# Peptides against a protein of PDB entry 5T59: the designs that were tried, part 56

Target 1, 112 residues: chain A of PDB entry 5T59
Amino acid sequence: TTPTMQSTSLLTEHLGYPPISLVDDIINAVNEIMYKCTNAMEKYLMQRNIIGKKDFSDEIKIGTAKLESLLENSVDKNFDKLELYVLRNILSIPSDLLEENRFRLLHHEKLV
Target 2, 90 residues: chain B of PDB entry 5T59
Amino acid sequence: EHIRFQRLVQVCNKALEESIRKLQSWEKIHECFPNYGQTREGIENLTVCQQQVIKLWSNLSRVEFDAIFHERSIEEKLNQLDDLINKARS

## One batch from the design tools (peptide; made by RFdiffusion4, then SolubleMPNN)

Design b2_p15_2_s2 (from b2_p15_2, 6 letters changed)
Fold by OpenDDE base, seed 5:
Structure b2_p15_2_s2 (fold): chain B 112 residues (1-112), chain C 90 residues (1-90), chain A 15 residues (1-15)
Amino acid sequence: as target 1 above (112 residues)
Amino acid sequence: as target 2 above (90 residues)
Amino acid sequence: SSREKVREELAKLAA
């Protein structure tokens, strides 16, 4: 069930921005946070790359890259689900209100 | 009567929690550093690193998502939407 | 995808 053009228009008018813009902000934010976390992890371990006489720098780089990939996959999956839910169930207008008389009501309330 | 914003917060938290779940697994962390994690000092470093990254994830997400919600005035807008829908059905 | 459909509808509104 995809949002209709009518619902998108009404919600855009109500919100002052398209509903998808909120989702975009959320997804962009979590992606930024994700890379900040993985970068911090790599830097932390790289500062501790030598144990005894052995240098683990190569293993650390490979390992952190694997963790980043793991996190990326999880973020993509879960926030794709979030996007669908938000657009369909939260930022949505019930079908019974997507009639001409109801559209007038919503439009009127905004103007008054 | 106001339910949409609450649901938004809930699904955001759920997505964040589920996303970080695999990093909460010590087994998965250790598997990425098989030789490093065979040393006492390496285990200690990985343990601290795991804890710190999870905290960083939680703190950054809270701050950034709250900022987004504020900038978009989404709580107010969703409450108004709930009110409009309820009014229309009355 | 749902995202693509929404973006398409938005594009129509912006045109």
Scores: peptide ipSAE 0.113, ipTM 0.906, DockQ to the pose 0.176
Fold by OpenDDE base, seed 1:
Structure b2_p15_2_s2 (fold): chain B 112 residues (1-112), chain C 90 residues (1-90), chain A 15 residues (1-15)
Amino acid sequence: as target 1 above (112 residues)
Amino acid sequence: as target 2 above (90 residues)
Amino acid sequence: SSREKVREELAKLAA
């Protein structure tokens, strides 16, 4: 399920930033990496677009675009799963720590 | 004792590995370049390209993710979170 | 989505 507002607040206080910010950084990074990879692929092949007397530029552009789409779909799928896992299982507060006494403990630990 | 950061690294690696898996398939690469891949030189180029892209993916992801983890101090913060949880349950 | 819900909650906290 979705993290509670209370857990988000506590984690934000602990981390110094909202938990989602970490995930955003990760997702933004992989997206950047993805396009760098596909761009590199296209550039590499376009530098080798002529074999013999035939120019394969059009095929290379189309093919690279297909691979980009394939990678993009895979990244989207896998990092959506990652986001859910991180927010639910890693950056999470157990229910027992959300109780009043445990809540104070977390607050106290930060202040001390 | 400290488990959350380890899990973070594991799931990141898994996501990265699963994401690049289809590009690791020669069949998937070749089918995108049906005529280009019918030439010897084309096959060689595609082979090198595939290898380089996979390496680039791995290297860039390592560098960028490590930078993120450092900037967010996430290992320390997750260890502290583990400690807090353990303390509360003791 | 879960992501959208989280963002909505964060927006409420920031308001």
Scores: peptide ipSAE 0.112, ipTM 0.907, DockQ to the pose 0.182
Fold by OpenDDE base, seed 4:
Structure b2_p15_2_s2 (fold): chain B 112 residues (1-112), chain C 90 residues (1-90), chain A 15 residues (1-15)
Amino acid sequence: as target 1 above (112 residues)
Amino acid sequence: as target 2 above (90 residues)
Amino acid sequence: SSREKVREELAKLAA
């Protein structure tokens, strides 16, 4: 179930930021980590690019690029799932809190 | 009673684990370096590289995600949300 | 997508 404007508003008030901002932070972080990892891999192998007087630099560059692509695809898939789960099941307000008689609960608690 | 933050941590860990799984495959690593991986020294280098990148992935993700959770005060906020929901249902 | 929908809702709140 997609978050409603009502739930988003209440959660934003509660959190002090929109729920999507947390997800954005997480996704941005993992993307940064991903490229740091692939960069480290390339650097490590490029320092060891010559074996038996053969230069494998080109193969290393191509190979690490392929691994980066593989990791990108996996990250995208899994963190898209994470985003959906977080927004729908963790940062969510159940319907009973969205009823007329309970709608003000979060706001009321903040004011107390 | 407080379940949302635990779930957040769990799904983050799961996503991280699933994401790195392909790099944990030696076959996937080796196929990217077909000639380099035919040398003894190349195999050794790839093995160490694979281990190091996985450790780097784990360490960086732990540090960065903990920082995010702290900056967003998400544990406290999610606990409060749980409490509010439970209170509303009582 | 859910992300797009959420962003749309946020835009509505900001309007």
Scores: peptide ipSAE 0.120, ipTM 0.907, DockQ to the pose 0.181
Fold by OpenDDE base, seed 3:
Structure b2_p15_2_s2 (fold): chain B 112 residues (1-112), chain C 90 residues (1-90), chain A 15 residues (1-15)
Amino acid sequence: as target 1 above (112 residues)
Amino acid sequence: as target 2 above (90 residues)
Amino acid sequence: SSREKVREELAKLAA
């Protein structure tokens, strides 16, 4: 079940920001971390690209690119799942609290 | 009583762990460097590289996610949400 | 996507 507009508005009021903003921060962070990791890996290996008399620079570049792709696909998959779970199960309001009387209660708690 | 923040931490950790799983596979690493990995020095370099990347992943994610949680005051807000829900049901 | 739906609903609130 996707979040309703009512739940989103209530949570935005409670959080001080839209629920999706938290997820955006998380996803942006992991993407940045991902590329930092792959960049570090490439740089490390490129500093060690010559073994004996053979230069493995091309293989290193291709190999690190493949690993980046693998990591990227995994990040996308797992954090898409995370996004759905957070928005549906963590940053959510039970349906019974979305009734008028319950709505007022949540609003009242903010004002008091 | 307070369950939502715990769930958030758990799901974040799970996503991070599952995301890095492919890089934890030596077979996957070696497959990307078939000739480089046929040398003794290459194997040593790949081993160190793999370990360092995994550690970097873990450390950076911990620092950045904690910063996000703090900036968004999410533990406090989720605890309050739990309290509100529990109060409404009492 | 669910994410897009949430964003759309948020946009409606902001309008």
Scores: peptide ipSAE 0.122, ipTM 0.907, DockQ to the pose 0.181; fails the geometry check

Design b2_p15_2_s3 (from b2_p15_2, 9 letters changed)
Fold by OpenDDE base, seed 2:
Structure b2_p15_2_s3 (fold): chain B 112 residues (1-112), chain C 90 residues (1-90), chain A 15 residues (1-15)
Amino acid sequence: as target 1 above (112 residues)
Amino acid sequence: as target 2 above (90 residues)
Amino acid sequence: SSREKTRQEIKELEA
């Protein structure tokens, strides 16, 4: 079920912000964390790039890039699912509350 | 009675766990460093690196997500939403 | 994608 205009408006009023803003915060955070992790990994290995007089810098750069891509794909997939679930199932207004006779409930509770 | 915030935490944890799953595979890590991983010292470095990254992922995600939840007052708001829904259905 | 559709719909509603 896709969120309706009415649902979004009511939730925005209740939350003090649009529901999508929470999801955006979560996604932005995990993206930041992801790149911090991959950067840390690269730096750690690059500090240990020489073994037995062999320089593995190029392999490390390529390898960490591959892992970054792998992580990016996984993050995108899983947090896409998360976004859909949160917006449809957690930050949602049941249809019975959207009926004309029940519409006043959220507004009434806020105003009183 | 209050279920939405619990679900939010659960799905966040699940997404984080599933996202890091591939980095938890030693085989996948080793495949990215085929020659480096053929050395004893390289294997040791990769092992430590893998462990550190996973820990960093876990720690940062916990701190950042908790901060978001607090800043957005989402537990309180979701509990209130549950209450409103329950009231309407009673 | 379903995600993109949902996001777009929400943004449109907020405009």
Scores: peptide ipSAE 0.174, ipTM 0.921, DockQ to the pose 0.288
Fold by OpenDDE base, seed 5:
Structure b2_p15_2_s3 (fold): chain B 112 residues (1-112), chain C 90 residues (1-90), chain A 15 residues (1-15)
Amino acid sequence: as target 1 above (112 residues)
Amino acid sequence: as target 2 above (90 residues)
Amino acid sequence: SSREKTRQEIKELEA
């Protein structure tokens, strides 16, 4: 089930921000980390690009790009799953709490 | 009791672990550097590089995710949510 | 995708 307008509103009020904002922060962070890792790898190897009088710079650039692509695909896949799980199961309001009386109670608890 | 924050941490860890798994494969690393990896020195460099990247991934993710969780007060908020749900069901 | 659908729905609700 997808989040409802009611649940989103309640959670936004409770959290002080929309639930999706948390997921966005997580995804942005992992993407930044990913590129930092691949950049570090490339720089490390490029400082060691010559072995036995042979320059491997081109191979290193291509190889690191391939690894970056592999990592990107994995990150996208796994964090897409994460986003769905978090928004549907963690940052969610059970149906019984979305009933009229329960809804009011939750809202009232925030105000008191 | 409180379960939502625990689940959040678990799924974050799982996503991070699954994401880095391919870089943990020496075979995949070596395939990206077929000629470089045929040299002794190249193998040594790739080995160190692989280990350092995985370590960097782990350390940065821990620091950054903890910062996010703190800034968003998510543990407290999720605990409160659990409490509200439990109270409503009692 | 399911992810895109969910995100779009949420954005629409928040707008």
Scores: peptide ipSAE 0.180, ipTM 0.922, DockQ to the pose 0.289
Fold by OpenDDE base, seed 1:
Structure b2_p15_2_s3 (fold): chain B 112 residues (1-112), chain C 90 residues (1-90), chain A 15 residues (1-15)
Amino acid sequence: as target 1 above (112 residues)
Amino acid sequence: as target 2 above (90 residues)
Amino acid sequence: SSREKTRQEIKELEA
């Protein structure tokens, strides 16, 4: 099931922001962290690129790029699942609260 | 009684753990550096690098996610949501 | 994907 307009509106009112905004923050953060990690890895290895008079710079660049891609795929997969779960199960309004009487209750609580 | 925030934390941790799992595989790391990893010094460097990246991942994610949760007041809001739901059902 | 569909629906609701 997908979030309804009513649930989104109610949650936005309650949170002070749309539910999707929280997920966006999380996803943006993990993406930033991901690239910081891969960048750190590359820099670390590039500072140690010469072993036994052999320069491994090219291999390091290719290898770190592969790892970055691997991590990107994993992040995308897992945080896609997270997004769906959060929006459908955590930031959700039960059907019984979407009825008029329950809807009024939520508005009433805000006004009090 | 308050369950939503706990679930949020749990699913975030799960996503983070599963995302970094591939980098926790030494085999996968080594495969990306086949010649570099054939040297003793290269293996040592890769080992340290792997450990440091995993630690960096863990530390940064903890700090950043906590900051997001704080800025969005999500624990309080989710607790309130739980309370509202429970109240409505009573 | 399911995620993309959900996001699109949410964006449409918020527009």
Scores: peptide ipSAE 0.170, ipTM 0.920, DockQ to the pose 0.296
Fold by OpenDDE base, seed 4:
Structure b2_p15_2_s3 (fold): chain B 112 residues (1-112), chain C 90 residues (1-90), chain A 15 residues (1-15)
Amino acid sequence: as target 1 above (112 residues)
Amino acid sequence: as target 2 above (90 residues)
Amino acid sequence: SSREKTRQEIKELEA
């Protein structure tokens, strides 16, 4: 079930921000973390790029890029699922409560 | 009684865990560095690198997600939401 | 995707 306009409005009022904003923060954070991790990996290995008389710099660059792609795909997949779950099951209001009485309760709690 | 925030934490942890799973595979790591990983020193470096990245992933995600939850006051808000729903149904 | 669809719907509702 997709969120309704009424649900979104009520939740926005309750939260002080749209529900999607929380998910956006989470996704932005994990993306940043992801690139920090892959960058750290590359830097670590590039500092150790020479073994014996062989320079593995090119292989390291290609390899870390592959790992980044792998991680990126996994992050996208799993956090897409997370977004759906959060918006549909956590930041949601049961349909039977989407009535005037529920609306008044939210306003009442805010004002009191 | 309060369930929504717990669920949020659970699904976040699950997403993080599943996302890093591929990097936890030595086979996947080695495949990306076929020649480098054929050397003793290379294997050692890759092993340490793998461990460090996983730790970095875990630490950064914990800190950043906790910060988000705090800034958004999401625990309090979700608890209040649970209470409102329960009250409405009583 | 389901994610994109949901996200678009939410944005439309908030517009």
Scores: peptide ipSAE 0.177, ipTM 0.921, DockQ to the pose 0.307

Design b2_p15_2_s4 (from b2_p15_2, 7 letters changed)
Fold by OpenDDE base, seed 5:
Order: sequence, then structure tokens, then C-alpha cells
Structure b2_p15_2_s4 (fold): chain B 112 residues (1-112), chain C 90 residues (1-90), chain A 15 residues (1-15)
Amino acid sequence: as target 1 above (112 residues)
Amino acid sequence: as target 2 above (90 residues)
Amino acid sequence: SSREETRKKILEEAS
């Protein structure tokens, strides 16, 4: 089930920002971390690219790219699941609180 | 009583752990460097590299996610949400 | 990026 517009509005008022903004921050962060990790890996190996008079630079570049692809696919899959879970089950308002009388309660608490 | 923030931390950790799972496989690492990994020195370098990248992943994730949670005041906000829900149901 | 280009080539060759 997708969050309703009403739920999004109420949560935005409560949080001070739209719920999706938190998820965006998380996803942006993990993407940045991912590329920092793969970049560090490539640089580390490229500094050690010659073994026994053989240059493995091309293999290192290809191999690192493959690993990055694997990591990207895994990150995309798992954090897509995370996004759905957070928005549906954590940053959500139960249906009973979406009723008019409960809606008033939320506004009342903010005013007090 | 307060459950939402705990769940947020749990699902974040799970997503991070599942995402790095492929890099934790030595077989997958070695497959990406078939000739490099046939040398003793290459195996040593790959082993160290694998360990370091996993540590970097864990450390950066901890620091960055904590910063996000702080900047968004999400623990406090989720606790307040739990309280509101509990009050409404009482 | 250079790595992205390399990855793209790999995917194209694998397809």
C-alpha cells in the first residue's frame, strides 16, 4: 500500500520535511560510500599492479568495474526494499489516526 | 513503547549488510582477478583489499547514517509519533 | 567516469 497524500502531509508537518527526504538522504549517502569504496579498491590495487614483471593494470580496471557493478546491483535492490519499508511501515500513520477526530488530535498537540 | 526508530536502525543495518555480502565472498573477488589472483602476491593484495574495503564500508556507513539521523532529528520525531499513536489508542 | 565506461563496455560485450 502506498502512503496517502493525507499521511504525507501530516508527516511532513510533524517532521518538518517530507518523509521521502530522509530516504533520499540515506540512498545518496550509501551511493557515495559505495563509490568511495570501489575507488579506494582500484587505487590500492593499481599501486600494486606489477607482479613478477607482469603488468596487471588492465585486469585490475576490469575486475574493479565488475565488482562495482555487483555492488551497485545489490545496493539498488536492498535500498529499494528499504525505501518501501520505511515509507510504509516506519514513516506511516495508522488508518485510525487518519480519521477526522484523530486528525484533530495531531493538530491539537502541535498547538499545545 | 518506542519501536519505529529501532526498526529504522534495523532495516538500515540489514540493507547495508546484504549490500556488502557479495564483496565478502572470496570466490567472487577472485573471479574478477583470475590471473592476478594466481600469484602469491596478488592473493595477498586482494585479501588485504577485501578486508579494508569492508571496514571502510562499515565505518563510513556508521558515520554518515548517524549524521543523517541527527540532522533530521529522526529518533525524536519517531518517538513522538509512537507517543501520539499510543495516546490515540488509549 | 573511466570506470563507468569500462563497466559499460563489459556489459555490452557480455550481452
Scores: peptide ipSAE 0.205, ipTM 0.921, DockQ to the pose 0.028
Fold by OpenDDE base, seed 1:
Structure b2_p15_2_s4 (fold): chain B 112 residues (1-112), chain C 90 residues (1-90), chain A 15 residues (1-15)
Amino acid sequence: as target 1 above (112 residues)
Amino acid sequence: as target 2 above (90 residues)
Amino acid sequence: SSREETRKKILEEAS
């Protein structure tokens, strides 16, 4: 199941930021890295676009674009799974801690 | 005792590894450059390019993810969360 | 970007 509002609030208080913010940072980072990688690939090959008497620039551009698309799809798929796992299983509060008596413990720790 | 942060690292590594897997396939790379890859020099260039991109992926992800974890103090926070949970259950 | 344009063209041609 999805995290409750109560869990989100408590975790936000504990972390100092909403749990989703961490995931956002991770996803933003990997997307940036992804485009840096594909850009590097294109630049590397474009510097080596002529072999013999033939210019492969067009093929390189098309091929790199295809690889970028493949990588994008894979990143989206795998990091969507990551997001769900992190929010549900790592940045989560067990149901017993959501009870009133356990809820006070979290507040008490903050006040001490 | 402390389990959440190690799980975070594990799932991040898994996502990164799974994401780059297609680029680790020489067949996939070659398919994108069918004529370029028919030349000896082209094959050499693609081979080096593939290796360098994978290394770049690994290095950049390590640096950036570690920076995020540090900036968010996530190891400390997750350890504290583990401690709170364990304390509540004891 | 140039690559985005290229991908777009590829998709258009394939459709």
Scores: peptide ipSAE 0.194, ipTM 0.920, DockQ to the pose 0.026
Fold by OpenDDE base, seed 2:
Structure b2_p15_2_s4 (fold): chain B 112 residues (1-112), chain C 90 residues (1-90), chain A 15 residues (1-15)
Amino acid sequence: as target 1 above (112 residues)
Amino acid sequence: as target 2 above (90 residues)
Amino acid sequence: SSREETRKKILEEAS
């Protein structure tokens, strides 16, 4: 089930930021890391592009691009699953607590 | 009692591990460099490259994710959330 | 980037 507006509001108040912001940070970070990895790979191989008087620069560029695409697809798939799981199962409020009692409890805890 | 942060770490690690799975395959790496990988020196370079990339992936992800968790105070917030839920159910 | 362009070409050829 998709998080309700009420749960999102309560969690935002609790966290100090919307739950989706955490997921965004995670996804942005892994994307940055991904491109750093593929860039490092290309740079490493391009420094070793000539073997036996043959220049493999074009093959290296194509190969690293293929690997980047493969990694992108895998990252997208796995972190989409992560996003759903985190928002539904970790950053979530049980439905039975989405009542006046929950509001009072949260307010009470903030005042203590 | 506190379970949400542990789960967050677990699913993050799982996503990272599954994402890098394809690069851990030597066959996949070699397929991308069919002629380069037919040379002895090319194989050596690809082997080192593969190892370095995987290490870089692991190290960067650990550092960056820990930084995010700290900046968002997520362990504390999730523990508090667990406490609130447990208290409400008691 | 150069790699981005290369990847786009690969994807276009594969489609």
Scores: peptide ipSAE 0.199, ipTM 0.920, DockQ to the pose 0.029
Fold by OpenDDE base, seed 4:
Structure b2_p15_2_s4 (fold): chain B 112 residues (1-112), chain C 90 residues (1-90), chain A 15 residues (1-15)
Amino acid sequence: as target 1 above (112 residues)
Amino acid sequence: as target 2 above (90 residues)
Amino acid sequence: SSREETRKKILEEAS
């Protein structure tokens, strides 16, 4: 289920940052990596764009763009799933513990 | 006892692996370069390119994700969370 | 970028 405001607050206190911040870091990183990969691919092939007497520059640009699109779609799909899973199942507090005793326990651990 | 960080690593690896799956298909690569891939030299270039990109993907993701996990102290925090939950239930 | 524009064009044509 969707995280509650209470769980988010408690986790933010525990982590020192909102849970979503971790996911944001991960997603930002993979997007950066993705474009570095596709850029490297294009540059590599463009340095090898002439074979025999034929220039394949246009085909390389189109082909690389297609691959980038495929990768973008896959990244978006898989990391959207990751975001949901992390926030719901990893960075989560069981509902039965979302009570005063749990809150006190967190504060106690911070003070000791 | 400690399970949350392990799960985080697992789902990250799964997402990375599934994301790069399309680029691991030679058929899909060749389809994007139909004429270029009909030449011997083109096939060689595409093969090397494919391998290099996959390696780059793997290496960069490992380095960057590990850096994030370290900067966010997520292993320690998730272990502590597991401990807190277990303690509360004991 | 040039690649972004190319990709956009391809996607538009495919739609």
Scores: peptide ipSAE 0.207, ipTM 0.921, DockQ to the pose 0.029

Design b2_p15_3_s1 (from b2_p15_3, 6 letters changed)
Fold by OpenDDE base, seed 3:
Structure b2_p15_3_s1 (fold): chain B 112 residues (1-112), chain C 90 residues (1-90), chain A 15 residues (1-15)
Amino acid sequence: as target 1 above (112 residues)
Amino acid sequence: as target 2 above (90 residues)
Amino acid sequence: MREARKEIEEELKKA
């Protein structure tokens, strides 16, 4: 289930930033890492593109592109799942604490 | 008592591990370089490349995720959240 | 962060 506005507001106050900001940082980081890895792979192999008298540059470029696509698809899938899980199960407030009496407790703790 | 930060670390590690799984398959790597991988030298290069990329993935993710967690003070904040919830239910 | 990343990338090139 999607977090409520009330939950988001309370968590934002608690964290000092919206919960989604943490997820954004994680997603941006892994994307950067992903392309660094694939770039490194291509560069490494391109420096070793000639074996004997044969130039494998074209095959290397195509092959690394395929691997990049595989990795990209996997990253997208797994970190989409991660985003949902984090926002729903980790950065979440139980429904019973969203009641008036419990809501005041959280607010009181922040103000004191 | 404190469970949320542990869960965060676990799901991050799981996502990272599952994402790199395809590159851990030698068969998948070799399939992308069918002629290059038929040479002795090519096999050696691919083997080293595979190993180093996986290592790079692991190292970069560890460093950058730890930095994010620190900058966001997420362990402290999640522990506090756990405490608030437990207090409210006591 | 930049220093650590550079070191790792350099190690990869040396392999």
Scores: peptide ipSAE 0.077, ipTM 0.916, DockQ to the pose 0.016
Fold by OpenDDE base, seed 1:
Structure b2_p15_3_s1 (fold): chain B 112 residues (1-112), chain C 90 residues (1-90), chain A 15 residues (1-15)
Amino acid sequence: as target 1 above (112 residues)
Amino acid sequence: as target 2 above (90 residues)
Amino acid sequence: MREARKEIEEELKKA
């Protein structure tokens, strides 16, 4: 179930930021980590590109690019699932709390 | 009683683990370097590279995700949300 | 974060 506008508003008030902002931070972080990992791998192997008078630079570049693509696809898939789960099941408000009387309770707690 | 933050940590760990799964396969790594991996020295380099990149992935994700959770005060906020929900149902 | 990253990258280069 997709979060409602009301749920988003209440959670934004509670959190001090929109729920999607947390997910954005997580996704941005993992993307940065991903490229740091692949870059480190490429640089490490490129420093060791010559073995027995043979230069493997081209193979290393192609191979690391393939691994980067595999990692990108996996990250995208798994963190898309994470986004949906977090927004639907963790950062969610049950329907009974979306009623007018319960809505007031949440506002009351915020003001205290 | 407090369940949401625990779930957040669990799904983050799961996503990270599943994302790095392909790099944990030696066969997959070797397939990307078919000629380089036929040399003894190449195999040694790939082995160390695989081990260290997985370690880098794990360490960086732990540090940066913990920083995000702290900056967003998400544990406290999710615990408060659990308390509000439980109170409303009582 | 930067310190931890640098340390890990240095370990990778030394191996």
Scores: peptide ipSAE 0.084, ipTM 0.917, DockQ to the pose 0.015
Fold by OpenDDE base, seed 4:
Structure b2_p15_3_s1 (fold): chain B 112 residues (1-112), chain C 90 residues (1-90), chain A 15 residues (1-15)
Amino acid sequence: as target 1 above (112 residues)
Amino acid sequence: as target 2 above (90 residues)
Amino acid sequence: MREARKEIEEELKKA
C-alpha cells in the first residue's frame, strides 16, 4: 500500500528529511555508478581496439552501448522495486500507531 | 529488536546483485563483441574487462551507499523508529 | 570517497 500523508509527515519530522529523499540518493548514486562502469569498460577496450592489423573500434562502441542498455534496464527494474519496498516496509509506520498518541510519543521523545 | 536498517542493507545488496547479473554472463558479453571475441587477445581483454567492471561496481556501490547512509544517519534513525514502535506497543 | 573512486578506476585501466 502507498504511504499516507500522515506517515510521511511523521517520518519527515523524525528523519529530518522526507523518506523519498533517501531513495532518491540511492537511485542517483547507482545511476552514476552504472555509467562510470560502462564508461570504464568502453575506455578499457578502446585502448585495446587493434588486434593484429584489424581495428575493432566500431564493434567495441556498439557492443559497449548494448551492454549499457542491458545494465540500465536491469537497474531501473530492480531499483524501482527497491523504492517501493523501502517506502512501504522500512520507512513506514504501522497503521495501528497512526493516531494522536503516536504523534505525541514522537514529539515527547524529541524533547527529552 | 532493531530490524529496519538490516532490511535496508539487505534489499540494497539484493538490488545491486540482481542488477549486475547480466554482466556476469560471459555469453552476453561475447554476443556483444562477436568478431573481437573470435581472437585470442580479444577473449583475454573481454575476460579481464568483465572481471574488473564487476569489481568496480561492487566497490563503488559499497563506498557510495555507506556515504549516503552516514549522511542521512539512517541506521540511528531506523533504530530509533524501531524503539518508538516497540515502546508504543508496550 | 572521491579519492577511492579514482583509485578504483585507475586500477581498471591498468589491468
Scores: peptide ipSAE 0.081, ipTM 0.917, DockQ to the pose 0.016
Fold by OpenDDE base, seed 2:
Structure b2_p15_3_s1 (fold): chain B 112 residues (1-112), chain C 90 residues (1-90), chain A 15 residues (1-15)
Amino acid sequence: as target 1 above (112 residues)
Amino acid sequence: as target 2 above (90 residues)
Amino acid sequence: MREARKEIEEELKKA
């Protein structure tokens, strides 16, 4: 289930930032890493594009693009799952803490 | 007692491992370079490239994710959250 | 972080 506004508000107060911000950082990081990896791969192979008298530059460009697409699809899939899991199961507040009496406890602990 | 941060690390590692799985397949790598991979030198280059990119993936992810966790103080915050939940249930 | 990343990338290029 989707986190409630109340849960998000309480977690934001606790964390000092919205829960989604952590996920955003993670996703942004992995995307950057992904493109660094694919770029490195392309550059590595392009430096070795000639074998004998044959130039494989075109094949390398196409091949690395295909691998990039594969990696991109996998990253998107797996980190979408991660986002859902983190927001629902890690950065979550149980319903019992959202009740009035328990809500006070969260505020009390913060203020003390 | 403190479980949320451990779970965060676990799911991050899992996502990273599953994401790089296709690049770990030699068959998929070779399929992308059908003619290049028919040469001895090409095979050698692809092999090294595959190994190095996987290492790069692992190292960069470790460094950057640890930095994120530190900057967001997420271990401390999640431990505190666990404590609050446990206290409320006691 | 940036220094570590650069070192890794350089190693990849040399390999």
Scores: peptide ipSAE 0.079, ipTM 0.917, DockQ to the pose 0.016

